Peptides against a protein of PDB entry 3T7K. Designs and how they scored, part 180

Target 1, 248 residues: chain A of PDB entry 3T7K
Amino acid sequence: KAEKILARFNELPNYDLKAVCTGCFHDGFNEVDIEILNQLGIKIFDNIKETDKLNCIFAPKILRTEKFLKSLSFEPLKFALKPEFIIDLLKQIHSKKDKLSQININLFDYEINGINESIISKTKLPTKVFERANIRCINLVNDIPGGVDTIGSVLKAHGIEKINVLRSKKCTFEDIIPNDVSKQENGGIFKYVLIVTKASQVKKFTKLINDRDKNETILIVEWNWCVESIFHLNVDFTSKKNVLYQKK

## One batch from the design tools (peptide; made by RFdiffusion4, then SolubleMPNN)

Design b2_p25_5_s3 (from b2_p25_5, 11 letters changed)
Fold by OpenDDE base, seed 4:
Structure b2_p25_5_s3 (fold): chain B 248 residues (1-248), chain A 25 residues (1-25)
Amino acid sequence: as target 1 above (248 residues)
Amino acid sequence: IDKYFEELKKKNEEALKKAEENALK
């Protein structure tokens, strides 16, 4: 059926998209539309797997979903597109009234607002955002909204190698892991990096670390610090935004 | 066809709401 529908076009584009969707197309597509998209070089996957070499995200806007945040770790992310791209494309293809010999849809007209070429270009870098920031091992409180698995998975996608989950009420100093990074020439190195949710946790961890490991560097941030870093694909250590405690 | 795509747009609006609700805050 898809072949018959597409036969009216003299030339078919190959968009070469391997995509996931977030905030759109939750029910997927019908079989005919999937086949059409596949023939146009658009493959949509349900989940993110490294083996699929994903290069595209469909979303209506910048979202704080696992898929969206992880899409910024694609190597590279080629396109971040609004769902209207698919809708308009399929509309043109299914339209019998259009005497169009060619599909006239430009990918660049459907870019997600706020995902510019500067962001896209950073996805071509050989390193991940937290790797560039010398953040390899972090401590994550167990009561983080979204869950430690989801949050940890996002952080790992962006170059954090080890996620240590802290039981905030029961943890001791011995439960806190250092950020084991070799001294790189560029960037701040914090011995202890913690993501917390509450001011009480800041007080607790600051005390535990300062009492047992005096004069060490500490970075305590909220999840929003990570999100902002991901959205910009850059860690700004000069910003105090979303930083709860910093000791250099 | 138009009805199908209008329904798809509505579903996408619902999907967006769900995504915002499930946002990692």
Scores: peptide ipSAE 0.688, ipTM 0.966, DockQ to the pose 0.950
Fold by OpenDDE base, seed 2:
Structure b2_p25_5_s3 (fold): chain B 248 residues (1-248), chain A 25 residues (1-25)
Amino acid sequence: as target 1 above (248 residues)
Amino acid sequence: IDKYFEELKKKNEEALKKAEENALK
């Protein structure tokens, strides 16, 4: 059926998209439209798997979903597109009245607002954002909204190797892990990195660390610090935004 | 065809609302 619909076009584009969707197309597509999209080089997957070599995300805007945040870790993310790209494409294809010999839809007209070429270019770097920031091992409180598994999965996609989950009410100093990064001569490395949700946790963890390891560097941040770092694909250590405690 | 795409747009508006509700805040 899809072949018959596409036969009216003399030339078909190959968009070469391997995509996931977030904030759109929750019910998926009908079988004919999936086949049409596949013939145009557009493959849509339900879930993110590394083996699929995903290079695209469809979303109406920048979102704080697991899929959107992880899409910024694709190698590379080639396109971040609005769902209107698919809608307009399928409208043009299903239109029997248009004597169009060619599909005339430009991907660049459908870019998600705020995902510019500067962000896309950073996804071509050989390292992940937290790897570049010398953050390898972190401590995460167990009461984080969204859950430690989801948050942890996003952080791992962006270069965090080890996530230590802290039971905030019961943890001791011995439960806190150091950020094991080799001393680079010119890089400010924090020995202890923690993501917390409450001011009481800042007070607790700063006391525990300073009482037992007095001269060490500490970074305590909110989840929003991680999100902003992901959205910019850069960690700005000069900013105090979303930083709860810092000891250099 | 037009009705199908209007319904699809409406579903996408609902999907966006759900995604915002489920955002990692």
Scores: peptide ipSAE 0.682, ipTM 0.965, DockQ to the pose 0.946
Fold by OpenDDE base, seed 1:
Structure b2_p25_5_s3 (fold): chain B 248 residues (1-248), chain A 25 residues (1-25)
Amino acid sequence: as target 1 above (248 residues)
Amino acid sequence: IDKYFEELKKKNEEALKKAEENALK
C-alpha cells in the first residue's frame, strides 16, 4: 500500500532520521504510515537505546520529559522537530489532489523553539555536559520527585558516571561520595556535589561535610540546576540560579 | 484524510498535556 501511494513521486527524499517522540504520537502510527515514513528514511523508536544511534526527537516544544532530556545527549542530535513535520509530510503524501512530482517539506521549518544550532552543535562535542564541567560523581537524595532511577538515568546520559543515592534522614558523612576527578585542567572542581530537594537537607549535608572535611569544596543544587545545564548543554558556575549552597 | 489528521492533532494536544503533567520538576 505504501509503495502505491509513493509511486506518484518521481523522487523520494531520504531524511535519515532515527527518532523518538515525546509529548506527541503516543498511540504511534498506522502500519501504512510507518511504512511510508520508513521509505522516506524516518524510523521512529518507542524507547531510547544506545544501539539505535538515535539522532532526532519529535516534540511540540522543549519538555522536561526523560526522552527529551536524554535526546540532548544524542551523538549528535541532528534534528529536534515539531510533530507537524510528520503531519504535513503525511498530508502531502496522502493528498490525491496534488500531482506533485516532489515532496516539498523543509525540516528547518519545523525546528523546536529554543533548540537552535548552538545547542545542536554542542551535541557534536566528544564529551557530555557534566563531563565537561568536571562532574563525574554526584550524591542524589532518595526523595527526589520523579525517582532516583529516572533522574539518575538522565544524569548518566549526560556524563555522570556514578550516582550515589543518599537516604536523607539516615545518612552519615561516610555515605557521601566525593566527585573523583583526576585531571584539573580547566579550573575549580567541587569535591562534593549534591542534588537535594529541601533546605533541611542543605543544612544537614553542609554540617556533615564541614564538620569532617572543613576545607573541601561543596556544590549543592536543585534538580532545576541540572535541567538548565542540560537545556543549554553548558554548566554555568557563575550563575547562582538553582544553587542552594556553594563553597569554593 | 482531513478528519484523520485533525484527530491526530487532537491526540497530540492530549499527549502534550500528559507530558507536562509527567514532567521532571
Scores: peptide ipSAE 0.686, ipTM 0.966, DockQ to the pose 0.946
Fold by OpenDDE base, seed 3:
Structure b2_p25_5_s3 (fold): chain B 248 residues (1-248), chain A 25 residues (1-25)
Amino acid sequence: as target 1 above (248 residues)
Amino acid sequence: IDKYFEELKKKNEEALKKAEENALK
């Protein structure tokens, strides 16, 4: 069926997209449309796997979903596209009215607002965003919304190697891990990095660290600090936004 | 065909709403 539908075109593009979807196409596509997309070099996967060499995300806008956040860690992310790309493409293909000799849809017309070439270019870097920021080991409170597994998975995709989960009410200083990074010349290294949800946790952890390991560098942030860093593929240490406590 | 794509658009609006509700806030 797909071959018969596509036979009206003398030339077919090869988009070379290996994509996941978020905030769109939850029900997937019918078998004919999947085959059409496959013939155009568009493969859509249900989940992110490194082996699939994903290079594309479909979403209506910037979203705070696991898939969207992880898509910014693709190597590289080639395209971040609105779902209208697929809709318009399939509409043209299924249209019987116009004897279109070729499919005339440009990927660049469907870019997600806020994902520009500057962001895309950073996905070609050999390092991840938190790796570049000298953040290797973090402490994460166990009561974080979204769950430690999901949040941890996103952070790992972006270069965090070790995630220590803290039981906020029961943890002691000995439960807090240092950020074990060798001093590199070009950036402030924080010995302790923590992601917390409450002001009470800031008070607790600052006291524990300052009482036992005096004069050490501490960074305590909200999850939004991580999200903003991911969306920009850059950590801005000059910004106080979403920083709850900082000791240099 | 038009009906199918209108339904897809509607489903995508619902999917967006769900994604915003379930966003990692």
Scores: peptide ipSAE 0.687, ipTM 0.966, DockQ to the pose 0.944

Design b2_p25_5_s4 (from b2_p25_5, 11 letters changed)
Fold by OpenDDE base, seed 1:
Structure b2_p25_5_s4 (fold): chain B 248 residues (1-248), chain A 25 residues (1-25)
Amino acid sequence: as target 1 above (248 residues)
Amino acid sequence: IEKYYEELEEKNKKALEEALKNELK
């Protein structure tokens, strides 16, 4: 029983982790280890739900999985940890040799490479990354790899309010929605924001918009533009990387 | 105990491989 195993320690840490896993622990944990983790304030969930107030992710590295991308939208993300944290912790707890009065595991030793304090600090901001960038309504092509639902869910987690799905072969100008944001005086608002997969779509949508709504601002990007923005928790409008068309 | 966690580490290697296949590219 977990209680008997933990009884050898005079003090137990409370890590206060509410976590999801990606790229690790697909089979979960045995019952005893789950109980141990729970007593240490570590709760692992199968899925992301807002009600769970998740604050941690376990992953071996930065991944472009739905869970990882959404974890960067946690409020806040307190820790992004390698799975070795759990393994080393459990190994120490189960070790019979160490008359250790205390568990000596430092969370900071298990940080995922590339998720630094700068990234963590941005998750404490009151706004989401795309919200800060004045992107609230986007157009998404229906042929996006990964599917519009999954991609859309990630984008919504990061502050996009409305996702309009475009049928690239059949869509007309009337199917394209504007990014309805209040005119902030400090510039950089695009009236039309589109995520596309093909150069032909760029040509099509630019023509449709320019023919019907002349002189409006347009931003057409690849999915990678969104991913990079998420990984940095910042939209860099000065970068041309993954931007297919821009009209200011 | 050591063997169990070694196996868990190997499972995690496989889990990573699967995750990489399922990345949103």
Scores: peptide ipSAE 0.698, ipTM 0.966, DockQ to the pose 0.934
Fold by OpenDDE base, seed 3:
Structure b2_p25_5_s4 (fold): chain B 248 residues (1-248), chain A 25 residues (1-25)
Amino acid sequence: as target 1 above (248 residues)
Amino acid sequence: IEKYYEELEEKNKKALEEALKNELK
């Protein structure tokens, strides 16, 4: 069926998209449309797997979903597109009225607002955003909204190697892990990096660390600090936004 | 065909609403 529908076009584009969706297409596509998309070089996956070499995200806007946040770690992310791209494409293909010899849809017309070339270009870098920031090992409180597994998975996708989960009520200094990075000459290295949810946790962890490991560097942030860093594919250590405690 | 894609657009509106509820805040 798809072949018959596409036979009316003299030339078919190859978009070369390996994509996931978030905030759209929850029910997927019908069999004919899936085949049409496949013939146009558009393959949509249900889940993110490294082996699939994903290069595209479909979303109506910037979202704080696991899929969207992880899509910014693709190597590279080639396109971040609105779902209207697929809809308009399929509408055009199924349209009998237009004696269209060619599909006239430009990917660039469907870019997600706020995902610009600067963001896309950073996904071509050989390093991940937290790797560039010298953040390798972090401490994460167990009561974080969204769960430690989901949050941890996003952070790992962006270059954090080790996530230590802290039981905020029971943890001691010995439970806190250092950020084990070699001193690079030009970057602010924090020995202890923590993601917390409450002011009481800031007080607890700062006391534990300062009492046992004096004069060490500490960075305590909210989850929003991580999200903003991901959305910009850059860690701004000059910003106090979403930083709860900083000791240099 | 037009109706199908209109329905798809409405489903996508709902999908967005669900995604916003499930955002990592």
Scores: peptide ipSAE 0.697, ipTM 0.966, DockQ to the pose 0.944
Fold by OpenDDE base, seed 2:
Structure b2_p25_5_s4 (fold): chain B 248 residues (1-248), chain A 25 residues (1-25)
Amino acid sequence: as target 1 above (248 residues)
Amino acid sequence: IEKYYEELEEKNKKALEEALKNELK
């Protein structure tokens, strides 16, 4: 059926999209539309797997979903597109009224607002955002909204290698892991990096570290610090936004 | 065909609402 529908076009574009969706197309597509999209080089996956070599995200806007945050770690992310791209494309293909000899849909007309070429270009870098920031090992409190597994998965996608989960009420200094990164000459390396949810945790961890390991560098941040770093694909150490405690 | 895609657009509005509830805040 899809072949018959597409036969009316002289040339078919190959969009070469391997995509996931967030905030759209929860119910998927009918069989005919899936086949049409496949013939146009558009493959939509349910979940993110490295083996699928994903290069595209469909979303109505910038979202703080796991899929959207992880899409910024694609190698590269080629396109971040609104769902209207798919809808308009399929509408044109199914239209019987217009004697269309070709499909005239431009991907650039459907870019998600706020995902610009500067962001896309950074996904072509050989390193991940936290890797570039010399953040390899972090401490994460167990009471983080969204859960440590989901948050941890996002952080790992962006170059954090080790996530130590802290039981905030029971943890001691010995439970806190150092950010074991070899001193590169030019980069401010924090020995202890922590993501916390409460001011009481800041007081606790700063005391534990300062009492046992004096004069060491400490960075304590909120989850929003990580999100902003991901959305910009850059860590700004000059900004105090979402930084709860910093000792250089 | 038009009706089908109108319905799809309405489903996408609902999908956005659900996604906003599931954001990692």
Scores: peptide ipSAE 0.697, ipTM 0.966, DockQ to the pose 0.935
Fold by OpenDDE base, seed 4:
Parts: structure tokens; C-alpha cells; sequence
Structure b2_p25_5_s4 (fold): chain B 248 residues (1-248), chain A 25 residues (1-25)
């Protein structure tokens, strides 16, 4: 059926999209439409897998969903598109009225607001955002909204290698892991990096670290610090936004 | 066909609402 529908076009584009969706297309596509999309080089996956070499995300806007945040770790993210791209494309293809010899849909007309070329260009870098920031090992409190697994998965996608989950009420200094990175000359390296949810945790962890490992560098941030870093694909160590405690 | 995609657009509105509720805040 898809072949018959597409046969009316003299030339078919190859969009070369391997995509996931967030905030759209929860019910997927009908069999004909998925076949049409496949013939146009558009493959939509339900979940993010590294083996799929995903290069696209469909979303109505910037979202703080796991899929959206992880999409910014694609190598590269070629396109971040609004779902209207798919809808308009399929509408045009199914249209009986227009003897269109060609499909006239431009990907660039459907870019997600706020995902600009600067962001896209950074996804072509050989390193991940937290890798570039010399953040390899972090401590994450167990009461983080969204859960440690989801949050941890996002952080790992962006170059954090080790996530140590801290039981905030029971943890001791020995439970806190150092950020084991080689001192490179040009980057502020924090020995201890922690993501916390409460001011009481800041007080606790700062005391534990300062009492046992005096004069070491500490960075304690909120989850929003990570999100902002991901959305910009850059860690700004000059910003105090979402930083709860910093010792250089 | 037009009706189908209109329904799809409405489903996408609902999907967005759900996504906003499930954001990692």
C-alpha cells in the first residue's frame, strides 16, 4: 500500500533520520505510515539504544524528559524537529488533490525552538559535556526526584562514568566518592561533586568532607545545574546558578 | 485522512501535557 502511495512521486527524498519521540506520537503510527516513513529514510524507535545510532528527536518543544535530555548526547544530533514535520509530510503524501511530482517538506522549517545550530554543532564534539568539564564520578542523593536510575542514566549519557548513590540520612564520609580525574592544566577540577535536593544535605556533606578531607575542592549542585549544562552542552563554572556550595 | 491527522494532533497535545507532568524537575 505504501509503495502505491509513493509511486506517484518521481523522486523521493531520503531524510536519513533515526529518531525517538518525546511529548508526541505516544501511540506510534499506523502500518502504512510507518512504511512510508521508512521508505523516506525516517526510522522512529521506541527507546534509545546506542546501537541504533540515533541522530534525531521529535518533540513539540524543549522538554526535561529522559529522552530529550539524552538526545542531546547523540553523536551527532543532526535534527531536533517538531512533530508537525511528520504530520505535514504524511498529509502531503496522502493528499489526492495535488499531483505533486515531489515531496516539498524542508526539515529546517520544523526545528524545535531553542535548539539552534550552536547546540547541534556541540553534539559533533568528540567528548560529552561532563567529560569536557572533567566530571567523571559524581555523588547523587537517593531522594532525587525522578529517581536515581533515570537521573543517573541521563548523566551517564552525557559522560559521567560513575554515579555513587548516597543514602543521605545514613551516609558517612567513606561513602562519598572522589571525582577521579587527572589534573589537566586548564580546567577547574572538583575532587567531590555532589547532586543534592536539600539545604540540609549541603550542610551534612560539606561538614563530612571538610572534617575528613580538609582543603579539597567541592562542588554541590542541584539537578537544574545538570539540566542547564545539558541544554547548553557546556558547563559554566563561572555561574552560581543552581550551585549550592562551591569550594575551589 | 484529514480527520485522522487532526486526531493525531489532538493526541500530540495530550502527549505534551503528559510529558510536562513527567519532566525531570
Amino acid sequence: as target 1 above (248 residues)
Amino acid sequence: IEKYYEELEEKNKKALEEALKNELK
Scores: peptide ipSAE 0.697, ipTM 0.966, DockQ to the pose 0.942

Design b2_p25_6_s1 (from b2_p25_6, 10 letters changed)
Fold by OpenDDE base, seed 5:
Structure b2_p25_6_s1 (fold): chain B 248 residues (1-248), chain A 25 residues (1-25)
Amino acid sequence: as target 1 above (248 residues)
Amino acid sequence: IEEEIKKLEEENKKALEEALKNELK
């Protein structure tokens, strides 16, 4: 069926997209449309797997979903596109009225607002955002909204190697792991990095660390600090936004 | 030509990485 539909075109574009969707296409695509998209070099996957070498995200806007945040870790992210690209493409293909000899849809017309070339270029870097920031090991409280698995998966995609989950009510100093990174001279390296949800946790962890390891550097942040860092593909250590406690 | 393009891409990648590391300082 797809071949018959596409036979009216003299030449078919090859978009070379390996994509996931978030905040759109919840019902998926019918079999004919999937086949059409495949013939145009557009492959849509249900989940993110490293083996699939994904290079594209479809979303209506910047989202805080796991898929969107992880898409910024693609190597590279080639395109972040609005779902209207697929909609308009399929509409043109299914249109019987248009004596179109060629599909004339430009990917660049469908870019997600706020994902600019500067962001895309950073996805071509050999390192991940938290790797560049010298953050390899973090402590994550167990009561984080979204769950430790989802949050942890996003953080790992962006270069966190080890995630230590803290049981906030029961944890002791011995449960807190250091961020084991080589001391680079003049780098903002924090020995203890923690993601917390409550002010009471800040008080608890600062006390535990300062009582046992008085001279060490501490960074305690909200999840939003991580999200902002991901959206910019850069950690701004000069910003106090979403930082709950910092000791240099 | 492919080798030259690959070399340029690698050089650009290194330059961007260095620039970003400097921004983190």
Scores: peptide ipSAE 0.006, ipTM 0.357, DockQ to the pose 0.019
Fold by OpenDDE base, seed 4:
Structure b2_p25_6_s1 (fold): chain B 248 residues (1-248), chain A 25 residues (1-25)
Amino acid sequence: as target 1 above (248 residues)
Amino acid sequence: IEEEIKKLEEENKKALEEALKNELK
């Protein structure tokens, strides 16, 4: 059926998109539309897998969803597009009006606001954002909104190798893992990196660490610190925004 | 679930900021 619909066009574009959707297309696509999109080089996946070499995200705007945050870890993210791209494309293809010789939909007209070339260019870097920041191992409190699995998955996509989940009420100093990174001459390495949800946790963890390992560097942040770092694809250690405790 | 995560993150931010302000007094 898709071939018959597309036969009216003299030339078909190849968009070369391997995409996921977030905040749009909750009902998915019908079989015919999926086939049409496939013929145009647009493949939409339900979930993010590294093996699929995803290069695109569809979303109405910048979102804090797992899929959106992970899309910024694509290698590279080529396009971040509004769902209107697919909508307008399918509308044009299904249109019974005049013999459209060509599909006239330009990807660049559908860019998500705030995802600019500066962000896209950083996705071409050989390293991940937290890797560049010398953050390899983190401690994550178990009561984090969104859950440790989702948050952990996002962090891993962005270069964190090890996530230690802390039972905030029951944990001891021995439960806290160090950020095991090779001493690079250039850049602040924090021995202990923690993502917390409450001020009481800041007090607890600072006490535990300072009592047992008094001279070590500590970074305690909110999840929003990670999100902002992901959105910028850069960790700004000069900013105190979303930093709850820092000891250099 | 994804929308709920965003809401929870925003709520957590507000709660944490408030808690920090109260503990510094």
Scores: peptide ipSAE 0.019, ipTM 0.498, DockQ to the pose 0.035
Fold by OpenDDE base, seed 3:
Structure b2_p25_6_s1 (fold): chain B 248 residues (1-248), chain A 25 residues (1-25)
Amino acid sequence: as target 1 above (248 residues)
Amino acid sequence: IEEEIKKLEEENKKALEEALKNELK
């Protein structure tokens, strides 16, 4: 059926998109439309897998969803597109009235606002954002909204190797893991990195660490610190935004 | 510092709640 629909076009574009969707297309696509998209070099996946070599995200805007945040870890992210790209493309293809010999849809007309070339260019870097920041091992409180699995999965996609989940009410100093990173010449390495949700946790963890491991470097941040770092694909250690405690 | 931390906590909570709502839709 898809072949018959596409036969009216003399030339078909190859968009070369391997995409996931977030905040759009909740009902999915019918079989014919999937086949059409596939013939145009557009493959839509339900979930993110490294083996799929995803290069595109469809979303109406910048979102804080797991899929959107992980899309910024694609190698590279080639396109971040509005769902209207697919909608307009399929409309044009199904249109019987348009004597169009060619599909005239430009990807660049459908870019998500706020995902600029600077962000896209950083996805071509050989390292991940937290890897560049010398953050390899973190401590994450177990009461984080969104859950430790979702948050942890996003952080891992961006170069954090080890996530230690802290039971905020019961944890001791021995439960806190160090960020085991060899001193690289050009970056402030924090021995202890923690993502917390409450002021009481800041007080608790700072006390535990300072009492047992005096004069060590500590970074305690909110989830928003991670999100901002992901959206910029850069960690700004000069900014105090979303930093709850910092000891250099 | 405590007031700033509380403000950040509230912002963080809202941001995560919004993210969850967008994933469930």
Scores: peptide ipSAE 0.026, ipTM 0.588, DockQ to the pose 0.069; fails the geometry check
Fold by OpenDDE base, seed 1:
Structure b2_p25_6_s1 (fold): chain B 248 residues (1-248), chain A 25 residues (1-25)
Amino acid sequence: as target 1 above (248 residues)
Amino acid sequence: IEEEIKKLEEENKKALEEALKNELK
């Protein structure tokens, strides 16, 4: 069926997209449309797997979903596109009226607002955003919205190697792990990095660390600090936004 | 579940900001 539909075109583009969708196409695609997309070099996956070498995200806008945040860790992310790309493409292909010899849809017309070439270019870097920031090991409170597994998975995709989950009410100093990074000559390294959800946790962890390890560097942030760092593919240590406690 | 994360994150941010303001008084 797909071959018969596409036979009216003299030349077919190869878009070379390996994509996931978020905030769109919840009902998926019918078999014919999937085959059409496949013949155009567009493969849509249900989930993110490293082995699939994904290079594209479909979303209506910038989202804070696991899929969207992880898409910024693709190597590289080639395209972040609005779902209208697929909609218009399929509409043009299924149109009986337009005897178009060629498919005339430009990917660049469907870019997600706010994902610019500067962001795309950073996904070509050999390192991840938190790796570049010398953040290898973090402490994550167990009561984080979205759950430690989802949040942890996003953080790992962006270069966090070790996630230590803290039971906020029962945690002692011995439960807190240091950020074990070799001193690079020019970068401030925080010995303790924590993601927390409550002001009471800031007080608790600052006290525990300062009482037992008085002179060490501490960074306590909200989840939004991580999200902003991901959206910019850069950690700005000069910004106090979403930083709850910092000791240099 | 993924769509709800955004809302929860925003709510948590507001709650944290309010809690911090109250503790600094």
Scores: peptide ipSAE 0.020, ipTM 0.500, DockQ to the pose 0.035

